Peptides against a protein of PDB entry 3JWR. Designs and how they scored, part 43

Target 1, 323 residues: chain A of PDB entry 3JWR
Amino acid sequence: TRELQSLAAAVVPSAQTLKITDFSFSDFELSDLETALCTIRMFTDLNLVQNFQMKHEVLCRWILSVKKNYRKNVAYHNWRHAFNTAQCMFAALKAGKIQNKLTDLEILALLIAALSHDLDHRGVNNSYIQRSEHPLAQLYCHSIMEHHHFDQCLMILNSPGNQILSGLSIEEYKTTLKIIKQAILATDLALYIKRRGEFFELIRKNQFNLEDPHQKELFLAMLMTACDLSAITKPWPIQQRIAELVATEFFDQGDRERKELNIEPTDLMNREKKNKIPSMQVGFIDAICLQLYEALTHVSEDCFPLLDGCRKNRQKWQALAEQ
Target 2, 298 residues: chain A of PDB entry 3JWR as posed
Amino acid sequence: TRELQSLAAAVVPSAQTLKITDFSFSDFELSDLETALCTIRMFTDLNLVQNFQMKHEVLCRWILSVKKNYRKNVAYHNWRHAFNTAQCMFAALKAGKIQNKLTDLEILALLIAALSHDLDHRGVNNSYIQRSEHPLAQLYCHSIMEHHHFDQCLMILNSPGNQILSGLSIEEYKTTLKIIKQAILATDLALYIKRRGEFFELIRKNQFNLEDPHQKELFLAMLMTACDLSAITKPWPIQQRIAELVATEFWEQGDQVGFIDFVCTQLYEALTHVSEDCFPLLDGCRKNRQKWQALAEQ

## One batch from the design tools (peptide; aimed at target 1 N125 Q130 A190)

Design b2_p13_6_s2 (made by RFdiffusion4, then SolubleMPNN; from b2_p13_6 with F2E Y3L K9L)
Fold by OpenDDE base, seed 5:
Structure b2_p13_6_s2 (fold): chain B 323 residues (1-323), chain A 13 residues (1-13)
Amino acid sequence: as target 1 above (323 residues)
Amino acid sequence: SELDELEALLLSL
């Protein structure tokens, strides 16, 4: 395609030029091509292209395929969300110095997972999928969308000309796919809520050990969540704009719940309760985000900007809630 | 419950 030709021929700027190592990064000013260039740079600077012998054209095609399989008519859960998740992962790995704690296969899997974790998202949550009796709800009982996202990820990875993992051994390939699946499934916040207590307790007791395979898996799950939720850590103007996108998608779901399911939406998804957004954001930060970024900062102090950003945004939301 | 609202929020992000 013309898009592929343009991407494959383009000079890929440095990570410094693209600012993709910054926790404060915003994609708002970037074109789709620039987001793809950023993605190439992430793979390159994490040594994934070299270590796994990725062909440049294949990587370009894969990135474009991933981007194409996000819906454009979804307000928040689109390519830009996936891209921002991956960028936060890259920043956490580089600036947050988590790269040194992980294997190349784990890094490869996390980056692919971050980019792929919401593939073909429909702008509705698992609860809506269940209540609407969608065909996907017949296939999966829990983490319905996350299973679908992984299926889409696998489909793309196996598509002709998109096989970025072709340089891996059979064992490396199997390991990578396992980690990708686990990482994508971990983005179900219901699973996060169930598992986070174990992680926080290990940190609190100073018993956390990445050499333990179970604790490694747990950490990768927590890291995925931290990147997936990283919008809450962004500078306030960016945070507000993303919160508006989230609210738009939630209100669209709430409108559909009324129309299609004849139910009253929850406050979060109720357009008529827009005035509760600030207080709900404070609640979200306190209940979900703060402890996660605190724990992540204990694993790597260089991740502090995520925690600091979250704290600053809590203050901003609290000030709005008091008005 | 406040937790259910939060879970709904979380399931939506």
Scores: peptide ipSAE 0.057, ipTM 0.779, DockQ to the pose 0.159
OpenDDE base, seeds 1, 2, 3, 4: peptide ipSAE 0.049, 0.048, 0.049, 0.054; ipTM 0.774, 0.767, 0.773, 0.774

Design b2_p13_6_s3 (made by RFdiffusion4, then SolubleMPNN; from b2_p13_6, 5 letters changed)
Fold by OpenDDE base, seed 3:
Structure b2_p13_6_s3 (fold): chain B 323 residues (1-323), chain A 13 residues (1-13)
Amino acid sequence: as target 1 above (323 residues)
Amino acid sequence: SELEELEELLLSL
């Protein structure tokens, strides 16, 4: 395609020029081509292209295929969300110095997972899929959408000309796919809620050890969630704009719940309760976000900008809620 | 409850 030719021939700017190591990064002013260039730079600077012998054209095609399999009519859970998740992962690995704590296969898996974790997202949550008796709800009992996202990820990875993992041994390939699956499934916040207590307790007791395979898996799950939710850490003007996209998508679901399922939506999904957004954001930060970014900062102090951003946004949302 | 709304909020994100 013309798009592939343009991407493959383009000079990829440095990570410094692209500012993709910054936790304050925003994609709002970037073209789709620039987001793809940023993605190439992430793979290159994490040494993934060299270590796993990726062909440049294959990587370019894979990136464009991933981007193509996000829906354009979904307000928030689109390519830009996946791209921002991956950028936060890259920043956490580089600026947050987590790269040195992980294997190359883990880093490879996390980056692929971050880009792929919401593939073919429909703009509705697992609860809606279940209640609407969607065919996917018959295939999977739990984490319905996350299983679908992984299936889409696997389909793309196995598609002709998209096989970025062709340089891996059979064992490396199996390991990578296992980690990708676990990482994508970890983005189900229901699973996060179930598992986070173990992680926080290990941190609190100063017993956290990444050399333990179980604790490593737990950390990768927490890191995925931290990157997935990273919009809450962004500078206030960026946070507000992203919150509007999230609200738009949730209200669209609520409208569908009324129309298609004849149910009253929850406050989060209810367009008529837009005035509750600030207080709901405070609640979300307190219940989910703060402790996660605190724990992540304890693993690596260089991740502090995520925690600081979350705290600052809590203050801003609280001030709006008091108004 | 505020907790149930929060859990629903969390499950919806």
Scores: peptide ipSAE 0.047, ipTM 0.764, DockQ to the pose 0.158
OpenDDE base, seeds 1, 2, 4, 5: peptide ipSAE 0.044, 0.041, 0.044, 0.050; ipTM 0.758, 0.750, 0.755, 0.762; seed 5 fails the geometry check

Design b2_p13_6_s4 (made by RFdiffusion4, then SolubleMPNN; from b2_p13_6, 5 letters changed)
Fold by OpenDDE base, seed 5:
Structure b2_p13_6_s4 (fold): chain B 323 residues (1-323), chain A 13 residues (1-13)
Amino acid sequence: as target 1 above (323 residues)
Amino acid sequence: SELEELEALLESL
């Protein structure tokens, strides 16, 4: 395609030029091509292209295929969300110095998972999928969308000309796919809620050990969530804009719930309750985000900008909730 | 409940 030719021929700027190592990164000013260039740089600077012998054209095609399999008519859960998740992962690995704590296969899997974790998202949550009796709800009982996202990820990875993992041994390939699946499934916040207590307790007791395979898996899940939620850590103008996108998607779901399911939406998804957004954001930060970024900062102090950003945004939301 | 609202939020994110 013309897009592939343009991407494959383009000079890939440095991570410094692209600012993709910054926790304060914003994609708002970037073209689709620039987001793809950023993605190439992430793979390159993590040594994934070299270590796994990725062909440049194949990587370009894969990135474009992933981007194409996000819906453009979804307000928040689109390519830009996936890209921002991957950028936060890259920043956490580089600036947050988590790279040195992980294997190359784990890093490869996390980056692929971050980019792929919401593939073909429809702008509705698992509860809506279940209640609407969507065909996917017949296939999966829990984490319905996350299973679908993984299936889409696997489909793309196996598509002709998109096989970025072709340089891996059979064992490396199997390991990578396992980690990708676990990482994508971990983005179900219901699973986060179930598992986070174990992680926080290990940190609190100074018993956290990445050499333990179970704790490693737990950490990768927490890291995925931290990157997925990273919008809450962004500088206030960016955070506020992303919160508007989230609210738009939630209100669209609430409108559909009224129309299609004849139910009253929750306050979060109720357009008429827009005035509750600031207080709900404070509640979300306190209940979900703060402890996660605190724990992550205990694993690597260089992740502090995520925690600091979250704290600053809590103050901003609280000030709005008091008006 | 606040927890259910939070879970709904979480499922939506």
Scores: peptide ipSAE 0.036, ipTM 0.753, DockQ to the pose 0.163
OpenDDE base, seeds 1, 2, 3, 4: peptide ipSAE 0.035, 0.032, 0.035, 0.035; ipTM 0.749, 0.735, 0.751, 0.746

Design b2_p13_7 (made by RFdiffusion4)
Pose (drawn by RFdiffusion4):
Formats: structure tokens, sequence, C-alpha cells
Structure b2_p13_7 (pose): chain A 298 residues (1-255, 281-323), chain P 13 residues (1-13)
């Protein structure tokens, strides 16, 4: 609770100061308090704070709540992952210039979603919890973990003093939640695969267009995946280290080039055709694919 | 293959 006192009274530095406008950004050296501050700057500079009558007191409690609902003992899928995703999401809307392509309801939803897309992630994949007959698999059908991540995000938003959405008309709140559900579910890699083909063609055929309501919400799912694993587009020293965590968490459950080819370059290429200013992601991606290929040959 | 490994590590539907 003191953590709230100290946070809800500190000055939120500028985005330029925080270097959160950068696709090459890193959190390694930030404190916990600093990362929550960046998040407040994110909401603020996306005009989400003013356009939705958010009280500084409430947003702070909510952000802190999401922070404490990521597991510390979990290697990669902890708070810093949700944070590094939201920052990439933030950098995409600003420097990648997408904010001028979508509504305020959509921006708010994407940010809330990117922050909570892995809540309570217990360091294990959907495949494992299904094969081990975890009760969560009995409860949810498909996209088990992602359904849970959402069940959590919503539980927190309904918490007292956490209703950062309390300012919304009932119609607004109703459809924001709909988009948030879609966003978090879209971070299921299975859905990314079972849907990307449709999107990669609208791009390939120079037919893709945002105005189309459906073509848009598909892209919103593709954007979520794009930020969820933006870590692969980082400078080599960073990608080197964050790959170390994904490494340990996987091995703990067990107790790169093929993946980038299969999952990533395909996607970031499409994102740049949609927005050229998003190319740094594609550049950093193939740049790391270059280093991993060289290492694979020892 | 790497692709088959990645797909085997997904939820069955």
Amino acid sequence: as target 2 above (298 residues)
Amino acid sequence: SVEDTVLSELQEW
C-alpha cells in the first residue's frame, strides 16, 4: 500500500526521457517503480487518461494490481514480459504511426490487453496443461490459458478502486471489453497460425484495407501477436539475454532460426506493408535471425 | 523438423 503512496505522487517523466518511443528499448536497467511510471506515461500520451476520465489514484492502483498478479518465480512470462509487450504496442502506435488509423476505444483496449495478456501465467504452455489434465483444461475449451489471462484481467477491472474504465458509457464499456477479449485470445499462437494465412494474402494481393470492419479486427489480432513476441526484434545483446529466460522456462517445463522463419519474419514483413514506420521490427528480427544462424553453425 | 516441433507443442483442437 505504500507502493501506491509513493507511485501516486511521483512525477511521470516524458516519453522522450523514458525512451519508450523506441523499438530498440530495454527494461533491464529499470526498477519496478520506473516500469509502472512508463505505463502511466503510455496511457497519458495516448490520450487515454483524459478522454476516459481516469483518476490518477485509480489507474495507479490498477497498474500495481496487474504487476502483483504476474508470478515472480516464472522465468520469462512475468511482469516484464507484459510490460515489454505494452511498450512495443505503444511504440507501434506512436513511432510506427498507427494511432492515426484507429479509434480511441481500440487504442485503450489494445493497451489494457497487452498489459494483461498473460496474467497468472504459470510458466507452462497450453499443450502441457491440456496433456496433464489441469482443472483449467476442464474449465476452458480452446485457448485455455488465454481464456484465463482474460478471466483475470476482468476480475481486476471489476475490483474496487481499479475501475479504470468506470468513466465509460455502458455501450463503450461493453464493446471495449469485447475487443479486449478478442485481443488477449489472439495471443494464442494457435489462433495466430490458423488465421494468419487469410491476412497474409490480403497483403500479398494489395487488397488489405483497414476500413473494412472485419479486415481490421483480424489485423488487431495480428498486432497483438506482433507485440507479444517483439522480444525477437531486439538488439542482439538483449535478444541474447531474453532468449535465456524463454530457454530456462521451457527447460523447466521439459523437466530459434526455424521458429523465426516459421513464425516471425513472415509476420513483421506483413506489418511493414501495413505501416512502413514499423520496419525497425522487421529489421531487428532478421538481424537476430542472422546471428542465431551463425551460432547454429557454431 | 522445427515446424513440427512447434506445432506439436500447441494445444490440440

Design b2_p13_7_s1 (made by RFdiffusion4, then SolubleMPNN; from b2_p13_7, 9 letters changed)
Fold by OpenDDE base, seed 5:
Structure b2_p13_7_s1 (fold): chain B 323 residues (1-323), chain A 13 residues (1-13)
Amino acid sequence: as target 1 above (323 residues)
Amino acid sequence: SARDAILASLERE
């Protein structure tokens, strides 16, 4: 395609030029091509291209395929969300110094997972899928969409000309796919809520050890969530804009719940409750986000900007809630 | 291939 030709021929700017190492990064001003260039840089600077012998054209095609398999008519869970998740992962690995704590296969898997974790998202949550009796709900009982996202990820990875993992040994390939699956499934917030207590307790007791395979898996799951939710850490103007996108998608779901399911949506999904957004954001930060970024900062102090951003945005939302 | 078999197994999960 013309897009592939343009991407493959383009000079890829440095991570410094692209600012993709910054926790404060915003994609708002970037074209789709530039987001793809950023993605190439992430793979390159994490040594994934060299270590796993990725062909440049294949990587370009894969990136474009991933991007193509996000829906454009979804307000928040689109390519830009996936891209921002991956960028936060990159920043956490580089600026946050987490790269030094992980294997190359884990890093490879996390980056692929971050980019792929919401593939073909429909703009509705698992609860809606279940209640609407969607065909996917017949295949999976829990984490319905996350299983679908992983399926889409596999489809792309196995597609002709998109096989970025062809340079891996069979064992490396198996390991990578396993980690990708675990990472994508971990983005189900319900699973995060279920598992986070173990992680926080290990941190609190100073018993956290990445050399333990179970704790490693747990950490990768927490890191995925931290990146997936990283919009809450962004500078206030960026956070506020993203919150509007999230609200738009949630309200669209609420509208569909009324129309298609004949139910009253929850406040979070209810357009008529727009005035509750600030207080709901404070609640979300307190219930979900703060402890995660505190724990992550404990693992690596260089991740403090995520925690600091979250705290600052809590203050901003609280101020709005008091008006 | 071995890769195809692995993919097929994972897709069924």
Scores: peptide ipSAE 0.029, ipTM 0.660, DockQ to the pose 0.021
OpenDDE base, seeds 1, 2, 3, 4: peptide ipSAE 0.026, 0.025, 0.025, 0.024; ipTM 0.734, 0.678, 0.694, 0.682

Design b2_p13_7_s2 (made by RFdiffusion4, then SolubleMPNN; from b2_p13_7, 10 letters changed)
Fold by OpenDDE base, seed 3:
Structure b2_p13_7_s2 (fold): chain B 323 residues (1-323), chain A 13 residues (1-13)
Amino acid sequence: as target 1 above (323 residues)
Amino acid sequence: STREAILASLEKE
């Protein structure tokens, strides 16, 4: 395609030029081509292209295929969300110095997972899928959408001309796919809530050890969530704008819940409760986000900008809730 | 292929 030809022939700017190592990064000013260039730079600077012998054209095609399999009519859970998740992962690995704590296969898996974790997202949550008796709800008992995202990820990875993992041994390939699956599934907040207590307790007791395979898996799950939710850490103008996108998508779901399911939506999904957004954001930060970024900062102090951003945004949302 | 078989096995989990 013309898009592939343009991407493959383009000079890829440095990570410094693209500012993709910054936790404060914003994609709002970037074209789709520039987001793809940023993605290439992430793979390159993490040594993934070299270490796993990725062909440049195949990587370009894969990136464009991933982007193509996000829906354009979804307000928040689209390519830009996936891209921002991957950028936060890259920043956490580089600026947050987590790269040195992980294997190359883990890094490869996390980056692929971050880009792929919401593939073909429908703009509705698992609860809606289940209540609407969608065919996907018959395939999976829990984490319905996350299983679907993983299936889409596999489909793309196995598609002709998109096989970025062709340079891996069979064992490396199997390991990588296992980690990708675990990482994508970990983006289900229900699973995060279930598992986070173990992680926080290990940190609190100063018993956290990445050399333990179980704790490593737990950490990768927490890191995925931290990147997935990283919009809450962004500079206030960026946070506020992203919160509007999230609200738009949630309100669209609420409207469908009324129309299709004849139910009153929760306040989070209720367009009539727009004035509750600030207080709901404070609640979300307190219930879900703060402890995670605190714990992550304990694993690597260089991740502090995520925690600091989250704290600052809590203050901003609280001030709005008091007006 | 072996890769396709691995993919299929992971999809069944």
Scores: peptide ipSAE 0.042, ipTM 0.734, DockQ to the pose 0.022
OpenDDE base, seeds 1, 2, 4, 5: peptide ipSAE 0.017, 0.037, 0.039, 0.037; ipTM 0.620, 0.707, 0.722, 0.704

Design b2_p13_7_s3 (made by RFdiffusion4, then SolubleMPNN; from b2_p13_7, 8 letters changed)
Fold by OpenDDE base, seed 4:
Structure b2_p13_7_s3 (fold): chain B 323 residues (1-323), chain A 13 residues (1-13)
Amino acid sequence: as target 1 above (323 residues)
Amino acid sequence: SAEEAILASLEEE
């Protein structure tokens, strides 16, 4: 395609020029081509292209395929969300110095997972999919969308000309796919809530050890969630804009819940309760986000900007909740 | 509480 030719021929700017190492990064000013260039840079600077012998054209095609399999009519869970998740992962690996704590296969898997974790997202949560009796709800009992996202990821990885993992051994390939699957499934917040207590307790007791395979898996899950939720850590103007996108998508679901399912939506998805957004954001930060970024900062102190951003946004949301 | 409502919404997924 013309898009592939343009991407493959383009000079890829440095990570410094692209600012993709910054936790404060915003994609708002970037074109789709620039987001693809940023993604190439992430793979390159993580040594993934070199270590796994990726062909440039194949990587370009894969990136474009991933981007193409996000829906344009979804307000938040689109390519830009996946790209921002991957950028946060890149920043956490580089600036947050988590790269030195992980294997190349884990890094490869996490980056692929971050980019792929919401593939073909429909702008509705698992609860809606279940209640609407969607065909996907017949295929999967739990984490319905996350299983679908992984299936889409696998489909793309196996598509002709998109096989960025072709340089891996059979064992490396299996390991990578396992980690990708676990990482994508970990983006189900229900699973996060279920598992986070174990992680926090390990940190609290100073018993956390990345050499333990179970604890490694747990950490990768927490890191995925931290990147997935990283919008809450962004500078306030960016946070507000992303919160509006999230609210738009949630309200669209709530409107569909009223119309299609004849149910009253939760406050989070109720357009009529827009005035509760600030207080709900404070609640979300306190219930879900703060402890995660605190724990992540205990694993790597260089991740502090995520925690600091989250704390600053809590203050901003609290101030709005008090008006 | 808003926290309880958020948690409940997440547990229903």
Scores: peptide ipSAE 0.023, ipTM 0.690, DockQ to the pose 0.489
OpenDDE base, seeds 1, 2, 3, 5: peptide ipSAE 0.009, 0.009, 0.009, 0.008; ipTM 0.618, 0.612, 0.632, 0.615

Design b2_p13_7_s4 (made by RFdiffusion4, then SolubleMPNN; from b2_p13_7, 7 letters changed)
Fold by OpenDDE base, seed 1:
Structure b2_p13_7_s4 (fold): chain B 323 residues (1-323), chain A 13 residues (1-13)
Amino acid sequence: as target 1 above (323 residues)
Amino acid sequence: SVEDAILASLEKE
């Protein structure tokens, strides 16, 4: 395609020029082409292109395929969300120095997973899918959408001309796919809630050890969640804008719940309750976010900007909630 | 469900 040709021929700017190492990064001003260029830079600077002998054209095609398989009519869970998740992963790996703690296969898997973790998202949560008796709900009992996201990821990876993993050995390929699956599934917040206690306890007891395979898996899951939720850490103007996108998508679901399921939506998804957004954001930060970024910062102190951003935004949301 | 608990947590504040 012309898009592929343009991308493949383009000079890829440095990570510094693109600011993709910054935890404060915003994609608002970027074109779709520029987001693809940023993605190429992430793969290159993580040495993934070299270490796994990726062909440039194949990588470009894969990126465009991933982007294409996000829906444009979804307010938040679209390509830009996936891209920002991947950018946060890149920043955590580089600026946060987590790269030094992981294998090349783990890094490869995490970046692919971050970009792929919400593929074909429909703008509704697992509860909606289950209550609507969607065919996907018949395939999986839990993490319905995350399983679907992984299936989409696998489909793309195996599509002709998109096989960015073709340079891997059989064992490396198996390992990578396993980690990708685990990472995508870990983005189900329900699983995060179930598992985070073990992670926090290991940190609290000073027993956390990345040399332990189980703890490594646990860490990768927590890191995925930290990147997936990273909008909450962004500078306040960015945070506000993203919160509006999230609210829009939730309200759209609430509208569908009324229309399609004949139910009253929860306050979170109720358009008439938009005045509760600030207090709900405070609750979200306290219940889900703060402890995660504290623990992550304990693993790597260079991740502190994520924690600091989260704390600052809590203050901002609290101030709005008090008005 | 855990999801319901998450949603409830978000709405408590």
Scores: peptide ipSAE 0.034, ipTM 0.735, DockQ to the pose 0.116
OpenDDE base, seeds 2, 3, 4, 5: peptide ipSAE 0.033, 0.033, 0.025, 0.033; ipTM 0.732, 0.727, 0.654, 0.731; seed 2 fails the geometry check

Design b2_p13_8 (made by RFdiffusion4)
Pose (drawn by RFdiffusion4):
Structure b2_p13_8 (pose): chain A 298 residues (1-255, 281-323), chain P 13 residues (1-13)
Amino acid sequence: as target 2 above (298 residues)
Amino acid sequence: SDLDNFFNSLALL
């Protein structure tokens, strides 16, 4: 509660000061308070704060709530993951220049989604919770964890003093939630795979076009995956260390080149055809693929 | 369903 007092009264530094405009950004050296501050700057500089009548008091309580609902004992899938995703999402809209390609309702939804896309993640994949017959698997059908991440995001938004959406017309609120649900579910790697082929062709055939309502929401799912694993596009020292965490969390459940080829370069290439200013992601990606390949050969 | 399980097994890479 004091954490709210100190936060809701501190000055939010500029985006330039926070270097959150950068695809090469890192959080290793930021404090907890600082990361919440960057998030406020994100909402502010995306005009989400002014266009949706958000009170500084409410947004702060909500951000803090999401922070405390990520598990600390979880190796990679903790708050700093949700943060590093939202920052990548933020950097994509700004420096990658996509904000000029989509509505205010969509931008708000993507940010809220990117922040809460893994809430309460217990350090285990959908495959495991299904095979171990976790009650969550009994409750949800497909995309089990991602359904849960959303159930949580919504629970928090309905919490008192957390309605950062309280300023929306009912119609606005209604469709924002629809997009948020779609965004969070799209971080299921299975859906990314079962859908990307369709998108990779519209790109390949120079046919892809945003104006098309459907082609757009497909891209929105592809954008979510693009930020969800943006960690693979980081400078080598960072990718080296964050790969260490994904490593431990996976081994804990068990108790890189093939993946980048299979999952990543294919995607970031498509994102750049859609937006050239998003190339740093593709550059950093194949750059790390280069270092991992060299290590694989010892 | 089996394919979903297989794809989800890669989620933590």

Design b2_p13_8_s1 (made by RFdiffusion4, then SolubleMPNN; from b2_p13_8, 8 letters changed)
Fold by OpenDDE base, seed 4:
Structure b2_p13_8_s1 (fold): chain B 323 residues (1-323), chain A 13 residues (1-13)
Amino acid sequence: as target 1 above (323 residues)
Amino acid sequence: DEEDLELRSLELL
């Protein structure tokens, strides 16, 4: 395609030029082409292109295929969300120095997972999918959308000309797919809530050890969630803008819940309760975000900007809730 | 309560 030709022929700017190592990164000013260039840079600077012998054209095609399989009519869970998740992962790996704690296969899997974790998202949560008796709810009992996202990821990875994993051995390929699946499934907040207590307790007791395979898996799950939620850590103007996108998507779901399911939406998805957004954001930060970024910062102190950003945004949301 | 917030957060993502 013309888009592929343009991407494959383009000079890929440095990570410094693209600012993709910054936790404060924003994609708002970037074109779709620039987001794809950033993604190429992430793969390159993580040594994934070299170590796994990725062909440039194949990588370009894969990126464009992933981007194409996000819906444009979804306010938040679109390519830009996936791209921002991957950028946060890249920043955590590089600036946060988590790269040195992980294998190349784990890094490869996490980056693919971050980009792929919401593929074909429909702008509705698992509860809506289940209550609407969607065909996907017949295939999967739990983490319905996350299983679908993984299936989409696998489909793309196996598509002709998109096989970025073709340089891997059979064992490396199996390992990578396992980690990708686990990482995508870990973006189900229900799973996060279920597992986070174990992670926090290991940190609290100073028993956390990445050499333990189970603890490694747990850490990768927590890291995925930390990147997925990373909008809450962004500079306030960026945070507000993303929160508006999230609210738009949730209100769209709530409107559909009223119309299609004849139910009153929760406050979070209720357009009439827009005035509760600031207090709900404070609650979300306190219940979900702060402890995660504290624990992540304990694993790697260089991840502190995520925690600091989250704390700053809590203060901003609290100030709005008091108005 | 915290449980309601967690439930809402589960519905969020």
Scores: peptide ipSAE 0.070, ipTM 0.807, DockQ to the pose 0.260
OpenDDE base, seeds 1, 2, 3, 5: peptide ipSAE 0.057, 0.066, 0.067, 0.068; ipTM 0.801, 0.805, 0.805, 0.802; seeds 3, 5 fail the geometry check

